# Peptides against a protein of PDB entry 2FGR, part 282

Target 1, 331 residues: chain A of PDB entry 2FGR
Amino acid sequence: SSVTLFGIVDTNVAYVNKDAAGDSRYGLGTSGASTSRLGLRGTEDLGGGLKAGFWLEGEIFGDDGNASGFNFKRRSTVSLSGNFGEVRLGRDLVPTSQKLTSYDLFSATGIGPFMGFRNWAAGQGADDNGIRANNLISYYTPNFGGFNAGFGYAFDEKQTIGTADSVGRYIGGYVAYDNGPLSASLGLAQQKTAVGGLATDRDEITLGASYNFGVAKLSGLLQQTKFKRDIGGDIKTNSYMLGASAPVGGVGEVKLQYALYDQKAIDSKAHQITLGYVHNLSKRTALYGNLAFLKNKDASTLGLQAKGVYAGGVQAGESQTGVQVGIRHAF

## One batch from the design tools (peptide; made by RFdiffusion4, then SolubleMPNN)

Design b2_p28_2_s1 (from b2_p28_2, 17 letters changed)
Fold by OpenDDE base, seed 2:
Structure b2_p28_2_s1 (fold): chain B 331 residues (1-331), chain A 28 residues (1-28)
Amino acid sequence: as target 1 above (331 residues)
Amino acid sequence: SAELQKQLEEVAAALKRVAELAALRASL
């Protein structure tokens, strides 16, 4: 058996011009280009093409040295894999987020990512952003001539919040086509949660596609999230993303991404535009800069996710500008 | 270019296939 220690330390200087009070925030932040992490993983060959695996991964906060502690909440899985694909047991990315976040050119981190995978309804469940689940069983197919799929189920384990009795139950999956320069996928998920102590279903549909033209990559996402509430009506958000990336000078990458969040329950839109640059000093070390602009309209209060500095909302209808400049190191 | 158009058609065809597979699964 082999055990590999791995990680990323990504730390930045970050600035946002507005918080919830209208004040600027600045300081040392984390995870601007990639989520900082520490992990252990390994595989055992069981013979006959069957392998056992484990993966333990936690988030690192380089700004405070993990003052709130360390855990394996990013991933804590045991798996079996072979010609049939992979079965995973334990907390992980849910299959829908694992596949569909791959179309985000900002790698679902920092101030530039697609923010559609969100708790849009003040859901009271721990993972109401649709990104990860506890008590998860997942299956991933091999790639068959480009076609692949992933499926997952998470047990609620009779978790209750208010009158909701199935909180944390997840069912979902994706189908995809990945062949050469092309990737396309459709994901569907339902998660049970609570809003205001009442049972709520979080439905999600996401379509993603990307194409690599060699000189540039285009990527897009279309998502609908719907928190179905028995009282107070549904909370629906339509999220759209279009991004482009291109290599620069053989050692750099430029990224431009636009997102629109149409928050139907408050009849309000938010527009996000992000410019990013990554400069590779080596295979393991990069410098990066992100510039993001978020324009809230009407009752929208979305904020950029400058983790370690400020990740809260802003006042309704306010615009926020964010900057991150940092170092990413992988080991 | 004709090559870009072919690539866009391949993207559209792949998206259609993915949607068809998803619809088939939703019917099962």
Scores: peptide ipSAE 0.010, ipTM 0.343, DockQ to the pose 0.011; fails the geometry check
Fold by OpenDDE base, seed 1:
Formats: C-alpha cells, structure tokens, sequence
Structure b2_p28_2_s1 (fold): chain B 331 residues (1-331), chain A 28 residues (1-28)
C-alpha cells in the first residue's frame, strides 16, 4: 500500500487589456501553465492483479491562500483496477473531457487553452462546461494494441432546476487509438441541465488527434456543443483547434495554438491565438510565459481566462490581449 | 439531425484515415 502527497503551485503575474468595461486588469493570478492543486492518492495491491485506489485532489489558489476554502472537487474517487482496466466511483473528469482535453497543448488552463469545453448557453448546472461530474461512475479499458476507451455515467439524483428534473445526469464516452507518436479520439457526451429554468440537453461531440514528429508535435480538436432546449432554438457552438509544440534547447518548450469558436446562436465567431513558452529550471520547477490574443466578432463576448485576475467577458465584438508570466512548481 | 450525422461521418472518415496512416507506419 502507498499514499502519495502531490501537488502543483502555479502562480503568475497576469495582464489583460480589456474587461467588460473596456478597462485593463492586472495582478497576481493562478494556474497559468498547469492548474494548481493539492492531492492525495494511493493504491493497495489486493492480489491476483487487482488493485484498490483512491484519489483526492483539490484546486489551490496561491494568490489568496484558498480564501474561499479547499475541497476535493477536482477528483474524489475510489477505484478498482486490474487486467480488465479501471472502474472509478466519485467526482472526476468525465471520460470525454479526460481524454479530449489531452490534445490541448495548454493543459486546459490559463489564457491559452482550448475553451470549447464551456457552458455556452448560460446553463444552470454546476458542471455545464462538460469537464467534470458529481455522482460519476467511470470505466476505462486497458490499451489493446493502441485501442482504448472510456465510459461514464453520472446520476442526477433527482436534482431539479425550475421544471428540469434530471439536472447533472451525464452519459458519455470515448474511443481512442494511442500508438507511438499517434493519438486519435472520438468522444460523445450528453448532460442534462437547465437553461432559464427549462430542461436542456447539452450534447457534445469531440474529435481529437495528435502526432509527435519528435522535433515537433501537432495537435487538433474539432468539437460541437449543442444545448438542446425543449422550448426555443438550439444553442450550438462549433469549436476548432490546431496547435504545435516543439522542444527548445533541451530545457524549454514553445507552443502555438489557434482556436475558432463559431457561436451559431448569435451568428458570431471568436478567434484565439496563443503563444506559450515553458522554461524548465528543473524537473519540478518551470518559468513560463503566455501571450494570447482573442478576437471577438459581432456579438461574441468571450474573454481570456486569466484566473485570479480577470476571467469575465468583454464587450461584444471587442478584442482582448492577455499576458501571463509565472512560476510552476510541482511536488 | 442530418448535420450531426454528416459531421459524425466526416469525423469517422477522418479517424479512419488516421488509423490507416497509423497502420501504414506500423507496417514500415
């Protein structure tokens, strides 16, 4: 049996040139290269190739010392694993997000990530970004000659919002091929929520692929998110991402990522371009810098996610520039 | 919806092409 304490403290100085009022924001932010976290995990060998596991992980906010509290909302699972794969019980990344966010070269955090995993419709569910779920059962297959899959179901437990009676129900999964330099995945999910107090299904389809050329890695995502409302039109967003990364001088990594968010319900697009650099001072400590540009068109109001400084929207059709410079330390 | 089906087919076709490319490289 083993118990491991682990974590990341990632803190940055961040700047964005526009908020919702058109004013600049700057200060100390968190989680610019990796989400800051504290966790406990362990395994017990039960014999016969069977293992029990636990994982408890919460987010750290180094700018305020977790003034709003600490919890295990990142992951709180117990598991059984073996030759059959892994079964998990508890709050976690849903299988679709766990797999498909792996193609994001910005690790689903900071000002540079793919923002497709989002609440596009003012959904009233706590996890309407499609990233995590409460009351989740997940199953992950082993890798069979490159092929692997994951499936999940989350119970709604009769949670209601307005007239919606199944809020928080999730069903989804992915199939993938992971072999050497190649990774490719298809994910499908449905989550029940509410919009304006009315039952709404959040349907998601995501395709991801990456290839490691050794000298560089290419990665891509194609996603459709659709909030299907019983009353009113669908709120559909098509999101696209293409990224490249390359090692620099044996101690650094440069990353460039483009994303397009085609927000069909408002007939408006947003374009995101991010340049990132990570400099490894050690295996555990890195310096990093991110430069992001977000161009909203028409009615689009998307903002860069400078966590701890400003993560809100901007005025319709406005562009935003963001910078993060920080330290990441893993333990 | 016909649009979702078309997107699924395009995705499936893209995955198939990637798998074929992967198989081709595994055979080299």
Amino acid sequence: as target 1 above (331 residues)
Amino acid sequence: SAELQKQLEEVAAALKRVAELAALRASL
Scores: peptide ipSAE 0.006, ipTM 0.326, DockQ to the pose 0.010; fails the geometry check
Fold by OpenDDE base, seed 5:
Structure b2_p28_2_s1 (fold): chain B 331 residues (1-331), chain A 28 residues (1-28)
Amino acid sequence: as target 1 above (331 residues)
Amino acid sequence: SAELQKQLEEVAAALKRVAELAALRASL
């Protein structure tokens, strides 16, 4: 049996030129290149190729010392693993997000990431971004000649919001092919939630692919989210991402990513372009810089996620520029 | 369902476009 303490402290100076009032925001932010975290994990060999595991991981907010507290909301799982794959019990990334966010070259973190995994409809559920779930059972297959899959179910536990029942129920999974330089995946999910106190299904389909050419990596995502309300029209968003990364001088990585968010319910698009650079000072310590530009069109109000500084929206049709410069340390 | 098929077709069409764009960028 082993217990490993691990973590990341990622802290940055961040700037965004516009908030919801049109004012600039700047300060010390967190999680610009990787989400800051503290975790405990361990495994026990049970013999016969069976292993037990635990994983407890919480987010660290280094700018305020976790003033709002610490929890294990990132992951709190017990698992069994073996030749059959892995079964997990507890709060975790849902299988769809765990696999499909891996194509985001900005690691679903900071001002540059793909923002498709979002609550597009003012859903009242705690995890209406489709990233994590409470009460989750997950199964992950081994890799069989490149083919792999993951499935998950989260219990609603009769959670209600307004007239909506079954809130927090998740069902979803992915199929993937991961072989050498190639990765491709298809994910499907449905989550029960509420919008305006009314039952709503959050349907998600995501397709991801990446190819590593050695000198550069290309990655792409295609996603549709649809909040199907029992009363009212559907809230549909089509999200697209294309990114490239390349190693620089053996110690650095440059990243460029574009995303388009076509928000059908408001007939409005947002365009995101992010340039990032990571400089590895060691295996554990890096400097990084991110420059992001977000152009909202028409009624779109999306904001860059400068966590710890400003992660809110902007005025409709406004553009936002964001900068992060920071230190990431892993332990 | 017919709706899932339509969504898959929309995704496939979008993939094709992204692949075409990626191929175009890789050819530059």
Scores: peptide ipSAE 0.008, ipTM 0.335, DockQ to the pose 0.012
Fold by OpenDDE base, seed 3:
Structure b2_p28_2_s1 (fold): chain B 331 residues (1-331), chain A 28 residues (1-28)
Amino acid sequence: as target 1 above (331 residues)
Amino acid sequence: SAELQKQLEEVAAALKRVAELAALRASL
């Protein structure tokens, strides 16, 4: 058996022109191109094509040296894999987010990513963004001539918030076709949570597709998130994304991504546009820059996720500009 | 909506220009 230590340290200088008070924020931020992480993983061949695996991964905050501590909340799994695919036990990305975030050209991190995987309703569950779950069992199929799938179930373990008694229960999965330059996927999920101490279902449907033309890649997402509340009506958001990336001079990549967040409960839209550039100094080290514009309309208060500097909202109807310039190192 | 279609067309046009610029630089 072999154990591999791996990680990413990604640290940037970040600026946003508005916070919740209308003031600018700037400083040293983290995870602008990739989430900074430390991990351990390994596999054991059990014979007959069966393998055991483990994966332990936590987030690194390079700006403060993990002042709030370190944990394995990114992934803490044991697995069995073989010709049947892979079964995982433990906290991980839920199958829907694992597959559908792969269409985000900004890798679900920094100021540029698709923000559809969000807690849109002030849900009181720890993972109401639909990204990860505790107490998760997941299964991933092999690829069958391009076709693949994943599904997962997370136990609530009778966690209660207010009158809600099933908080943290997840059920979800995806079907996909991945063949050569084409990828397409459909994901469905439901998570039990609470809003205002009342039982709420977080329903999610996501369609993703990408095509790699060699000279450029196009990618798109269509998502609906719906917090179904027993009292007060549903909180629905329709999110749309379209992006492209292209290699530059064999050592660089340029990215452009647009997203629209149609927040139905407040009849308000937000528009996000992000330009990114990555320059590879080596196989392991890159420089990057991101420029993002977020236009809120009406009652929308969305903010860019400049982790380590400012990730809060803005005033209703305000626009925010964000910049990140940083170094990513992988080991 | 017509506005969304217009925005998608503008994005597509911008992406085409970026791809053309990238192709030009890859040929140099």
Scores: peptide ipSAE 0.008, ipTM 0.339, DockQ to the pose 0.014

Design b2_p28_2_s2 (from b2_p28_2, 17 letters changed)
Fold by OpenDDE base, seed 3:
Parts: structure tokens; sequence; C-alpha cells
Structure b2_p28_2_s2 (fold): chain B 331 residues (1-331), chain A 28 residues (1-28)
């Protein structure tokens, strides 16, 4: 049996030019290039090609020293793996988010990420962003000539909110082709939640693709999220992303990503463009800078996720500029 | 289901638009 302690401490100086009042916010933020984390993991060889595993991972907030406490809400799994693939029991990334966020060139963190994996409808469930689930069973196939898949089911445990039952139930999965420079995948998920105390289904479909040309990588996402409500109609968002990254001078990486969020229920669009640079000082330590522009139209109120400084919305139709400059250290 | 087919069609159309934009940018 082996036990590995691992982590990332990522801390930045962040600025956004507008909050919900129209005022600037600035300070020390966290998780600008990678989510800061502390984890324990290990494996046991059981013989015959079977392995047991565990993974315990929590978020670190380097700006306040985890003043609100520490937990394993990022991942808390036990697993069996072998030639059949991997079965996981416990809180984790749902299979759809685990695969489809891999196309985000900003690693689903900081001010630059694809924000499609969101609670678009003021859903009252704890994980209505479609990223993680409690009470999750997951299965991941091996890779068969490029083809792979993942499936998950989360138990609701009869959780209720208002008149809504089955809250927190998840069913979803992806199919993918990963071969050499090409990656492509389709994800489908449904999560049961509540909006205004009424039963609501969060349906999600996501396509992702990337190609590595060696000199540059292209990546794209297409997503539809639909909160199906019995009363008041569906809350639908179509989200699009296109990104490029390229190595610079053997020690750097430049990233450019555009996203469009078409919020159908409010007939309003938001446009995000982010420029990022990472400079590797070593295999474990990097400097980084992110510059993001978020343009809301009409009734759109989206804000950049400057975690530890400001992650709220802005006034309707307002634009926000964000900057992060930081250090990432992995151990 | 007809709804899933419509969602797939909408996503395919959006993919074709993204490919057209990528092709137009590669030609610049």
Amino acid sequence: as target 1 above (331 residues)
Amino acid sequence: DAELAAQIAEVQEALAQVEAIAAARAAL
C-alpha cells in the first residue's frame, strides 16, 4: 500500500473593475491557474490486476488559511480498478464535468474558465452547477483504441426542498475518442433539483473537442443547460467556447479563450475573452497572469470568478475587466 | 426521442458555425 500527500498552493493578486455596485475590487485571491488543494491518495495491489484506491482532496484558501474550515468536498472516493476500468464510490466530479472540463484551457478555475457548468436558474441544490455530486457511484472504462466512456449515478437519499423530491439525484455519462493529438467527447446528464421550492430537472448536453498541432492546441466546447420547470417555462443557456494555446520559449504557455453564454430565459448574451500566460520556473512552480473581459448584454449580470476577491455578478448589461497575477506551487 | 434529436441537430449546427469561423480565421 502507498500513501501520497499532494497539493497545490495557488495565490494571486486579483483586480476586477466592477462589482454589483459598480465599484472596483482588488486584493489577494486564490486558485487563478489551478485550484489550490490538499490531498491524500493511495493504492493497494490486490493481485490478479485488481487494485484498491482511495482519494481525499479538499480546497485550500491561501488568502485566509481556510478560516471557514477544511473538508474533502473536492473528492472523497474509494475505488477498485483493473482491466475492466475503474469503479469509484463517494463524492467526486461527475463523469460529464470530469471529461468535458478537460477542454477548458483555463483548467476550470480563475477568471478565464468556461463558465457553462453553472447554476443558471437559482437552483436550490448544493451542486446545481453540474460539477460534483454527493452519494456518487462512477464507472470509467479503459481506453479501447481511443474510445472511452464514463458513467455516474448519485443517490438523492430522499432529499426534499419545498415540494421537490429526489433532490441531488444525478444520472449522466460521456463517450469519448482520445487518440494522439485528437480528443472529442459527448456528455449527457440530468440532475434533479428545485427552483422556488418546485421540482426542476437540470438537463445538460456538452460536446467537446481538441486538437494538438504540436506548435499550438485548439479546443472547443458546445453546451446546452436546461432547467426544466413545471411552472414558468424552461431556463435554457447555450454556451460556446473556442480556445487556443501555444508553448512560448520552452518554459512558457500563452492561452487565448473566447466564450459566449446565450441566456435564453432573459434573451441576453454574455461574451468572455481571456488572455493567459504561464511561466514555468520549475516542474512544480509557475508564475502566471490572466486578463479577462466579460461583456454582458441586456439583462445579463455575469461576473468573473476572482476567487477570494470577488466572484459575484455585475449590474445588468455592464462589462467587467479582471486581472490575476500569481504563483502556483505544486507538491 | 424527438427532443434529443432536436438538441443534437442544434449542437451540430453550432459546430458547423464554429468550424466555419475557424476556417475563416485560418484563411486570414
Scores: peptide ipSAE 0.000, ipTM 0.313, DockQ to the pose 0.012
Fold by OpenDDE base, seed 4:
Structure b2_p28_2_s2 (fold): chain B 331 residues (1-331), chain A 28 residues (1-28)
Amino acid sequence: as target 1 above (331 residues)
Amino acid sequence: DAELAAQIAEVQEALAQVEAIAAARAAL
């Protein structure tokens, strides 16, 4: 068998001009360009085209050295793979997030990412952002002439919150076309959760596409998230993203991304604009900078995710500016 | 398999170092 130790340490100086009190926050933050991680993975050839695999990955917090502990909550899977594709058992990205977050030019981390994969409704489930699940079985097809798909089911294991008896159950999947410069995907998911101790369905539909022109890449997302509550009506958010990236001087990448979050339950919009630059010092080490503007309208209270510094909301209708400057090292 | 045992031992040592660092900071 082969075992590979791998990781990323990404640490930055971060600033946001407003917190929930209207005060600035600054300090050392983590995961501004890529999520900091430590992982182990390996494969075993079982013969006949069958392989076993494992993957254990946890988040690293370089600012406090994992003061809250270390775990494999990023991924903890065993797998079988072959000509049929790949089956995974264990906590992972759900198939919908694994595919549809790939269109986010900010790699689902720092102050610049698409924030549509969110708990929009104060859901009481641990993974109500629709990103990962416990007790997950997932299946990924091979790529057939560009066409591919992924499916997942997570067991609730009779987890209860209040009167909700199926918390953490996930069912979802995507279909995709990945060929040359083009990628396009449609994802559908439902997760069982609770809001206010009452059973709630988190329904998600996401369309993603990207095209690589060589000189630049365009990427887009269209998402609807709907928390269907038996009492109090539905909490619906429509999220839109458009981004562009381009290589700079053979050693750099510039990224610009816009997102709109139309929060229907509060009739309020938030606009996010992020400029990012990555400068590769080597294949493993990069410097980066992110500049993000978040404009909340009306009752919207969204905050930028300056992990390790400030990831909370702001006052209703307030705008937030965030900056991150950091080092990413991969091993 | 001696190679697997050595790899498991290295992983256990790396995990023990991470736990020891976490424990040392919790004691601070």
Scores: peptide ipSAE 0.000, ipTM 0.317, DockQ to the pose 0.128
Fold by OpenDDE base, seed 2:
Structure b2_p28_2_s2 (fold): chain B 331 residues (1-331), chain A 28 residues (1-28)
Amino acid sequence: as target 1 above (331 residues)
Amino acid sequence: DAELAAQIAEVQEALAQVEAIAAARAAL
């Protein structure tokens, strides 16, 4: 067996011009270009093409030294893999988020990412953003001429919130085509949760696609998230993203991404635009800068996710500007 | 669920369009 220690420390200076009170926030933030993490992983060859694996990964908060503690909530899996693909047992990214967030040019982190994978309804479940699940079994196929898929089920273990049963149950999967410059994927998921102590289904459908032209990459996402409530009607959000990235001078990458969040339950839109630059000092170390603008309309209160500085909402109809400048180091 | 089926169909059409665009570009 082999055991590998790995990680990323990503720390930035961040600024947002508005919080929920309308005041500016600034300070040292984390995870602006990549989520800071510490992990252990290993594999054992069992012969016959079968391998066992483990993966333990937790988030690092370099600004406070993990003052709230360290855990393996990013991933805590044991796996079997072979010619049949991979089976994973334990907390992980759900298959839908694992695949469909790959189209986010900001890697689902910092102030620039696609924010569609969100708890849109004040769901009371721990993972109502549709990103990860506890008690997860996942299966990932091999790539067959470009075609691949992933499926997952998370047990609710009879978790209850209010009158809601089955809280934390997840079922979902994706199908994808990944060949050369093209990637395209469809993801479907349902998660059981509660809103206001009442049973609620979080349904999600996501389409993602990207094409690499060599000189630039284009990427897009189309998502619908629906919290189906027995009382009060559905909370539906349609989210759209279009992004482009291009290499600069062999050591840099520029990224531009636009997203629209059409929040149907409040008849309100939010527009996000982010410009990012990454400068690779080495294979392991990069400098980066992000500039994001978020325009809320009407009753929309979305905020940019300047982790470690401010990740809350803003006043209804307010715009927020965010900046991050930081260092990413991988080990 | 008919709404889920319609959403799947809409997404399948969008996937087919992306594949068609990619195939057309790979043929150029």
Scores: peptide ipSAE 0.000, ipTM 0.283, DockQ to the pose 0.011
Fold by OpenDDE base, seed 5:
Structure b2_p28_2_s2 (fold): chain B 331 residues (1-331), chain A 28 residues (1-28)
Amino acid sequence: as target 1 above (331 residues)
Amino acid sequence: DAELAAQIAEVQEALAQVEAIAAARAAL
């Protein structure tokens, strides 16, 4: 059996021009290009094309040295894999987020990512952003002529919040076509949660596609998230993303991504545009810079996710500008 | 340096593979 220690330390200087009070925030932030992490993984060949695997991964906060502690909440799985694909047991990305976040050119991290995978409704569940789940069983097919799929179920374990039962139950999956330069996917998920102590279903539908032209990559997402509440009506958000990336000078990459968040429950839109640049100093070390602009309209209060500096909202209808300049190191 | 560019692309792909847990399967 092999055991691999791996990680990323990504630390930046970050600035946002507005917080919830309208004040600027600046400091040392984390995870601007990639999520900082420490992990252990390994495999065992069981013969006959069957493998066992484990994966333990936690987030690193380089700004404070993990002052709030370390955990394996990024992934803590045991797996069996083979010609049938892969079965995983344990906390992980849910199949929908695992596939559909791959179309985010900002790797679902920093100030530039697609923020559609969000708790739009003040859901009281631990993972109401639709990204990960506890108590998850997941299955992933091989690739069959481009076609692939993933499915997952997370047990609620009789978790209750207020009058809501089954909190944390997830069911979801995707179908995809991945062939050469083309990727396209459809994801569907339902997660049971609570809002205001009342049972709520978080329904998600996401379409993603990307095409690599060699000289540039285009990527897009279309998402609807709907928190179905028995009382007070549905909280629906339609999220859209379009991004492009291109290699620069063989050692650089430029990224441009736009997102629109149409928050139907408050009849308010937010527009995000991010320009990113990565400069590779080596295989393992990169410098990066991100410049993001978030324009909230009407009652929208979205904030850029300058992790370690400021990831809160802003005042309704306010615009926020964010900058990150940092170092990413992989080991 | 074309070799460095190829090596960077491979590591960017590996990093994308580490970020996208879908690609972390290729390591299992």
Scores: peptide ipSAE 0.013, ipTM 0.410, DockQ to the pose 0.031; fails the geometry check

